# Peptides against a protein of PDB entry 6DSZ, part 293

Target 1, 361 residues: chain A of PDB entry 6DSZ
Amino acid sequence: NYVVTAQKPTAVNGCVTGHFTSAEDLNLLIAKNTRLEIYVVTAEGLRPVKEVGMYGKIAVMELFRPKGESKDLLFILTAKYNACILEYKQSGESIDIITRAHGNVQDRIGRPSETGIIGIIDPECRMIGLRLYDGLFKVIPLDRDNKELKAFNIRLEELHVIDVKFLYGCQAPTICFVYQDPQGRHVKTYEVSLREKEFNKGPWKQENVEAEASMVIAVPEPFGGAIIIGQESITYHNGDKYLAIAPPIIKQSTIVCHNRVDPNGSRYLLGDMEGRLFMLLLEKEEQMDGTVTLKDLRVELLGETSIAECLTYLDNGVVFVGSRLGDSQLVKLNVDSNEQGSYVVAMETFTNLGPIVDMCV

## One batch from the design tools (peptide; made by RFdiffusion4, then SolubleMPNN)

Design b2_p26_6_s2 (from b2_p26_6, 10 letters changed)
Fold by OpenDDE base, seed 3:
Structure b2_p26_6_s2 (fold): chain B 361 residues (1-361), chain A 26 residues (1-26)
Amino acid sequence: as target 1 above (361 residues)
Amino acid sequence: SEEELKKALKELEESVKNPKLKYTVP
């Protein structure tokens, strides 16, 4: 009996960075279809710690730290709507991935959204939000004592949500989303009432954004608000400040992923469909009253990488480029450009053997 | 500007949170 050792999946469909194994360890977590790979980021590179098999293709993978946790927890949602919250626990040499909570969040009724599964976590860890079906926003309240992930739906009037995030610095959990209607694409906000299980009017809206607006980035304090990324433009809005740029360089290829570099949201990495890596910079202006406002947005080309499905900044100018179509890379951002004007140097390349066709068993 | 990018990249090198991630580039 030749046990054909099934080749491990190599195509990356998600990556996150945080403190999952301990409060002190910096981890890279990589989703490869049904597999979760956990690394510790070290001076010598990525040290593998654990590989975990999931009960389905990973569709959402987010780290979050509830108040009073010393390390991050991991939320995973599969393409089969199995949700779990995972904790890393080490006892000597014994490594356990503990399921703190789990549940199935599938609805019997609903049209699966064409833009796929979106999962987001409130920055204050009050809830998880899920856009699974058109016209519905699913809420999972985060309760520490609850081993069963219970969800409820709130009806969205906006049937065609493109992307959604929770905003920072909001008294109530507040979502910001891009949606499409017959008049075009728009941005709207809603407050989420856990008590009443309804939406309240959010702090702001922006009608008639760019027709190809595809991504929302929630910006931390002190800026707050959101960045909306389109094909031709990048816009910022926080209710009081609006700013738009249309750098010609982003028009050449669609931006498909982003990652925050700084905790304060001053810098982001952007990846496009050609494998170009950009830095988005938020220039601050300090007002006389001590308030910080956005002065300007800038986009700078860093260089070229594999086509990113996901990006995550590690530390010390090191970036993991998770690729589905090509080889994943660990790259270094250098202060000085090379002879080709690139600030990007590949440190390590992880061969992609191609998509494992999920044999639907 | 290239100078602003260089400044931003320099800040990343200076903001090393994990001293163990100092890749000594040989």
Scores: peptide ipSAE 0.413, ipTM 0.852, DockQ to the pose 0.650
Fold by OpenDDE base, seed 4:
Structure b2_p26_6_s2 (fold): chain B 361 residues (1-361), chain A 26 residues (1-26)
Amino acid sequence: as target 1 above (361 residues)
Amino acid sequence: SEEELKKALKELEESVKNPKLKYTVP
């Protein structure tokens, strides 16, 4: 009887930073296939707190804080469409991860989207949105008292959604998405009515964006709106203002992940398929009336890392680079570049032993 | 510009939310 000691997964397929263990703790949560790893970010580095086995590959992992929660809750969706909301509870030395709510959100009918599962949370925690199937947007209303995650579908006319996010500062939950049709790629917004279970017309749209527009970043207030990342261009739109840049440096490799550095959305990290790490900067202009507008967008090369599947800014210029293809890294952003012009220094490397091939024998 | 990047990076060091992380980087 060869006890094949199941090697623990090492490839990172998601990461998120927030306040999961307490209101005061800064946590790094790492998804490694079916495993969730919870760390506290400390002056000494990453302190492991708990590992949690999930019933399936983690496809979505998002922290959110409903109104009147003291700390973040964790939404997880698995590749088998098992959804849960998790809460961290500590009583003395006893640590429990409790399921606040759960459900299966699989549909009996639907074509799974070829671009995979997208899960998003409304910034005001009114709902979770899921793009699981082409032509459908699934909504999970967030209710505190509901232990059963119930979902409904809204028909989406746009069959080929590339990416979708909830916008900030919207009276109603509003999605912004890139979609493809025979005419190219476009950006559209919809308001989501929980009451009527339908889409209403959103505040804005932009037809004929870059053909390879692949990512939507929802920008917090005061800027609002969204950033659309393409192969050749980065664009901002908020309904009133449109701004586009085409920095030559991003043409070399496709940007595949992003993370917001500042709560106000003034800076983002971008990672590409070559392991290049960029900073996207939103230059603000303060108007005489106290309104803040976007003056300019800039992209600056920070350096090279492992190929990021996910990025998360921790604090003090420390970034976790979650890698699926290579070793994950904890890196420091330095004010001064090294002799090679890099602002990135690897602090810690987490060996990736490769994919666990479940050899079903 | 490189100067703006350096300014942005400096602001990250100055804007430490978790004082405990100030010492994580030797």
Scores: peptide ipSAE 0.415, ipTM 0.860, DockQ to the pose 0.650
Fold by OpenDDE base, seed 1:
Structure b2_p26_6_s2 (fold): chain B 361 residues (1-361), chain A 26 residues (1-26)
Amino acid sequence: as target 1 above (361 residues)
Amino acid sequence: SEEELKKALKELEESVKNPKLKYTVP
């Protein structure tokens, strides 16, 4: 009788940073298969607060702050299409994770998308968007008083969506997505009408983007718009301004994850399949009318880490590198490079014991 | 440029949002 002490999962499949435990605490939340680990980020490092078991593999994990909330709420979607909105409550020493809302968002009809589950939240917290199935965009309206997460589908003409995000600064919830058709990959936008439960024409589109365009980054105001990351190029578009760069350094390995460093979208971290960590910089230009426009995009190599499945900037140049294939790391970005020209120093390494194959015994 | 990267990295150190992380530099 081998009591296989069920080793806790060590492979990271998602991470987010925000204010989940309180308005003042900075938290790191780590998804490890069916487990959510909650940390407080402190001067002494990561302090564990709570582990939460989920009823399935975490597929989406996003923090969001509805209007009038003092702290972030957590949206989780599992691979079994169980959705929940979680709140952290502490009463003295008692720590409770409260389910504010839950629901199953599985459809009886639909082809699961080959690129997996995508879950996104409108920056103004009007809705959650889900790409679960080809040709469908699922919308969960965010209502404070509703404990039941109800969703509806909008038909999407674009059957092969690669990535999708909600844009910032839009009067109506607006999605931006990369899709593939027989002619190549394209970027399109749609406004999402909650009232009519349909798509309206979005503010812009870009046909014939790079063939390997794989990621959309929604850029906050004042820039607005989106960044499209490909194999060879990084492009910015906001409807009025287009800018593309093709830095040779990104051709060496595919960028697989990103994280916004600044609330204003001036800096991003990028991770590639070789474990290279980059900074994407958005240079601003202030116009005579006081408008801020994008002047330039730059990509700079910071150094090497474990192969990131997810990245999250904490604070003070500290980055959590969540790895599925290797050890996760807490790394420091230094102003001065080391002797090897790296700006990255590993502060802590979290051993990955490999995928816990759920051996259903 | 290396100068722009150094500037960006310096701004990260100066723009500490959580004072509790100020001393996480070993």
Scores: peptide ipSAE 0.435, ipTM 0.877, DockQ to the pose 0.668
Fold by OpenDDE base, seed 2:
Structure b2_p26_6_s2 (fold): chain B 361 residues (1-361), chain A 26 residues (1-26)
Amino acid sequence: as target 1 above (361 residues)
Amino acid sequence: SEEELKKALKELEESVKNPKLKYTVP
């Protein structure tokens, strides 16, 4: 009797931080294929709270807080297009993960996008947006009392969306996306009308961005707008202001993940394919009218980590580095560099045993 | 600049939101 102890997945394919277990607890949520791990972040490190088995590979995992919720809810989309909204409930020692809503959002017709599934949530929690198929943007309206996640599609003229985010500070839900056409890569915005179930013209566009522009970061207020990350350049645009930098250091390896450090969007972590960790800094300029504008962008090398699939800033300079290819890490950002010029110190390492080769026996 | 990075990193240590993480020692 070979008890094939089904080895638990160790490769991280997503991570998020927020207040899922309570309003006061800071949680780290880690997606490992079909497994969701929930931790409380403590002074002693990561305290495990719950493990949840999902009925499929987690493709999207996002925390969001609808108006009137005391804590964050969790949106999950699986690779098989099963969507759910999860709530954490604790009653004494009993811990339950409650499905608030669920649905299957698979279309019968559509070409699955080559860049995979993208899921985004409007900052005002009006909707979830999904890029699942080329030429379609799926919208899930967020209604408090709806146990069934219903979705509709809006046609995108832009067939090759590279990345998409919802912008902050928009009266209507507004997406910003990088797309590719025969002329190159471009950035465009659309307003999403829930009422009419259509796109309206967004506030701005930028044609002919860098050919390898791969990521959109939505910047919160007061800056607003978006950061576009390429292979050679990092660009900011908010409709009124455009700023681009081309730091030579980012050209060496492709930036593959990012995470916002500050709620105000002043700092971001960037991870590249070599496991280099960067800080992206937004320098503020206060105008005479009290408006805050972006003065400059800077990229600084922090150090080296495992190759990040995902990054999440926790607090107190502590960062979780979720790795698919290597060991995941809990790292500390120090004010002073070490003898090697690194600002990164590994606090904890989580062994990655590699992909579970499903040996179909 | 390195000074701006150090300033930014110092601000992270000073802006601890979760008191439970204040004593996270490497």
Scores: peptide ipSAE 0.442, ipTM 0.881, DockQ to the pose 0.662

Design b2_p26_6_s3 (from b2_p26_6, 12 letters changed)
Fold by OpenDDE base, seed 5:
Structure b2_p26_6_s3 (fold): chain B 361 residues (1-361), chain A 26 residues (1-26)
Amino acid sequence: as target 1 above (361 residues)
Amino acid sequence: SMEELKKALAELEASVKNPKLKYTVP
């Protein structure tokens, strides 16, 4: 009886922050292959609450709060296309993770996209969007009474979607995406009609963005719109305003992850393939009519961390750096730089033992 | 400017929602 102490997975492939255990608790949720780890963020660090085994590798993990929920729900999609919505429930000392809804969203026909699975949630919790296959956008309507996650597909004319997000402040659910065609990379928007199960024309488009445009960030109100991150440039567009910057510092390494710091989208963390951590700053301009517009975009180097697969801002300048290739870290952002000019201090390091090669021998 | 970064970082400490999340860096 070799109890192969199955080494617990240590490589992080996703992380999210929200209020999952209660309305008051700040949680960090970490995806490690098939395992979900749930922490409460405390003054003393990360307190483990529960570990959950999933029926496959976690491909999407998103927190969302439907209207009239007291706490966040968790959407998970596995690499085998098993979708679920999870709720945390505590009854005294008993902790249960309840499946509110589940479904398999695999299609019988479709080419899996080369850029992998993308899952997004409408900010108003009207639907979940999934890019699983080329030329298809899958929609899961969010209905409270539905224990079965039903999905439908909308055909995308754009076969090579690079990244997609739902926009904020839209009357109808609206997606913004970067796609590639023979002419280059472009940004487009579509409204999603749940009723007609089709796309309507979105509010704006931007043709011929940077050739290496790789990420879309949906910007909350009051700015609205989206940020497009490339290799050489960062651009903002909201239909009325376009702004682009090309800071030389981002050319050195590809930005691979991002996380919003402020609820209003004034600041973002960016991580690159060299483990550099940046702050993206949105400078506000208040107009005489009380409207807030974007004045400028700035990128500032904070310091170096492990190579981030995912980033999540917790609170008080504390950031979790989820790493797949290196050790994950809890880091503090300081107001003053150290002697090396870094604003980043490692608080805790979580050893990565490498990929569990499931040698199914 | 470095001043704007410092201001932005200072605002993170000022905007602490949960006072219990004052990570005392050891």
Scores: peptide ipSAE 0.440, ipTM 0.849, DockQ to the pose 0.704; fails the geometry check
Fold by OpenDDE base, seed 1:
Structure b2_p26_6_s3 (fold): chain B 361 residues (1-361), chain A 26 residues (1-26)
Amino acid sequence: as target 1 above (361 residues)
Amino acid sequence: SMEELKKALAELEASVKNPKLKYTVP
């Protein structure tokens, strides 16, 4: 009897930072296949708090804070379309992860999208959006009293959505998405009517973006709008302002992940397929009327890390690099470069033992 | 510019929200 000690998954497929355990604690949450690891970020490093087994591979993991909540809630969607909203509760030494709401959001009819599952939360916590199937956008209204996650579909005319986000600062929940049609890739916005269960025309669109435009970043106020990341270009658009850059350095490898460094959206981390870590900077211009507009976009190479599947800024220039292909890392961003010109120093490395081959024994 | 990067990086250290997150760089 070989007790195959089921090796715990080590490959990271998602990470998020927020205040899940308390309003004051900074948490790092790491998804490793079916396992959720919860850490408290401390001066001494990552303190493990709890591990949670999920009923399937974690496909979406997002923290959100509904109005009147003191701490973040966790939305999880599994690859089997099991959705839940989790809350951390501590009572003395007893730590419980409670399910506030759950549901299965699988459709009986639909082709799973080739670009996989996308899950997004409206910044105002009005709804969760899911792109699970081509030509459908699933909406889960967020209701505090609802223990059952009910969803409805809105038909998308755009069949090939590449990425989608909710925008900030919109009166109605508004999505921004990159889609592909026979003419190329485009960006469009839609308002989501919960009442009518339909899309209304969004505030803006941009036709014929870069052919390899792959990611949408929703930018918080005061800038608003979105950043579109391609292979060769990074574009900002907010309906009124358009700005594009094509820094040669990003052409060398595809940017595959991003994370916002600060709440105002002035800085982002970008990771590429070679493990290069970049900072995207949004330069502000204050106008005479007190409005803040985007002056410029800049991309700066910070250094090299493991190939990131996900990035999350913690605090104090500390970044968690979640890797699926390599070792995950905790890295420090330094003000001064090392002898190699790198601003990145590895603080801790988390060995990736490779894919858990489901040894079907 | 390298100066802007340095400024941005310096702001990360200055913007420490949680003093308890002051990682001692080993």
Scores: peptide ipSAE 0.357, ipTM 0.839, DockQ to the pose 0.729
Fold by OpenDDE base, seed 4:
Structure b2_p26_6_s3 (fold): chain B 361 residues (1-361), chain A 26 residues (1-26)
Amino acid sequence: as target 1 above (361 residues)
Amino acid sequence: SMEELKKALAELEASVKNPKLKYTVP
């Protein structure tokens, strides 16, 4: 019996921050293939709390807080379409990860999307949305008493969805997505009716966005709306206001990940395929009526990191850079640049030993 | 504190103000 000590996966394929262990603790959760690592963020750095083996490669990992929960719950979807909602429970020194709900959301019919699995959660926790297959949007209603995750499909007329998010501040759950058709890439919104199990017309659309528009960022209130990231441009739209920038610096490499720094969506981190880290800044304009509108967008180069698969802002200018291709990093954003003009300092590096090639023997 | 973070990032924002990055696409 060769106990091949299967080397633990080191490549990061997802990371999220929130309050999973308690209402007070700030957690970093890291997905490494089938492994979930849970850390508490402390003044001394990352404290490991628990490691959890999942029944498959983690494809989606999102924290969410349903109304009346004291702490965040964790939604996980695996590459084999196993969905679960996890809760952290601690009783003294005993730590349990409890499955609140589970289900398999695989369809018997459908073409798996070439851009992979997208999972999103409505900010008001009314539903989970999944883009698993072309021309289908899967909805998992969030119900507290339901231990079985039931899903239904809504047909999308738009077959080639590039990215999708739920918008903030919508009376009904509203998705915003980039899609491609023969005329180019476009942005559209739909309201999702749980009752009728259909899409209603959303509040806005933007036809003919940049041809390489690849990412949607839902912007919280007070701004609302979405940011669309392309190869050459970054655009904002909320139905009433449109703003586009084309900073030359983003043309050099494709932005592949983002993370919100501020709860109000005033700042975002952006990572590109060269490991460049940017700050996206939303400049506010306060109107005489007390409404806040977007005045301007800015992109600033912070420095270089490992090539990010995922980014997550922790606290105090500390960012976790989850890398699939290189070493993951804990980095500090400094107020002052170094001699090279970088605002990024590596605090800790987590060695990536490469992909665990499942040698099917 | 979240306030110190906001301040540090505001200071970062203040330092990085390179006015040349404004290309408004019409």
Scores: peptide ipSAE 0.325, ipTM 0.702, DockQ to the pose 0.048
Fold by OpenDDE base, seed 2:
Structure b2_p26_6_s3 (fold): chain B 361 residues (1-361), chain A 26 residues (1-26)
Amino acid sequence: as target 1 above (361 residues)
Amino acid sequence: SMEELKKALAELEASVKNPKLKYTVP
């Protein structure tokens, strides 16, 4: 019996940062297929804390902090539609990952969406939204005392949703999504009624966005609204203001991931299919009434990294580049460019041994 | 302007939430 020591997966398929181990610790959580790795971010780098097996490929991994929680909870959805909410507990040297809630959210009827599983959490932690199947939006209400994750479906008229996010600053949970119809791609918003289990008309829509619009970024207050990223353009809309840019540099390669740098949504990191790292900048304009509006959008090339599947800003200009196709990296953003004009310096590289091909020998 | 980028990058260093996260690039 050759115990083929199954190499641990090294390809990263998701990463998030937050305060999972404690209120004070900054954590990096990395999804590597069925494995969750938990790190504490330190001055010396990434300190490993725990590894967790998830009994399935991690498809969604999101940190969230319900009202009255001291630290973040972790939502995980697997590719087999097993959902759980995890809490980190430490008692002395004993580390435990507690399942607060779990459930299977698979539907018996539905076409799995070609763009894969999307999972999102309302910024006010009222619900989890899942786009699993075409023409359905699944809602998991976030109730503190419920150990069973119960879900219901709301019918979407829009059958081909490309991406979806919850908006910030909405009285009711509000989704913003890019969808495709025979006329092109569009952006729409819906309010989600937990009581009626239906969609209400959202605050705004934008018909006929760029044909290759692929990502929605929900922008925090004070700006609010959303950024829509395409192949050729980046657009902002909040219901009152529309702004679009078409920087030539983004046409060279498709932007595939993003991460918010600032809590106020002033800066984002963007990664493309060529491993280029960009900063998206939101320029503020203060109005005479004290309201803050978006003046302009700007994209700047920072440098080159491994091809990011996911990006997460840590702190102090340090970014984790989670790569599926290449080596993951811990990189530093510098104020001054190097001789090559790059603002990116690799601090640490994590070797990717490639996909674990289950060679059934 | 490149100055705006430099300013934005400088603000990352200035906005350090945890002083213990001062990665010294070797």
Scores: peptide ipSAE 0.438, ipTM 0.854, DockQ to the pose 0.724; fails the geometry check

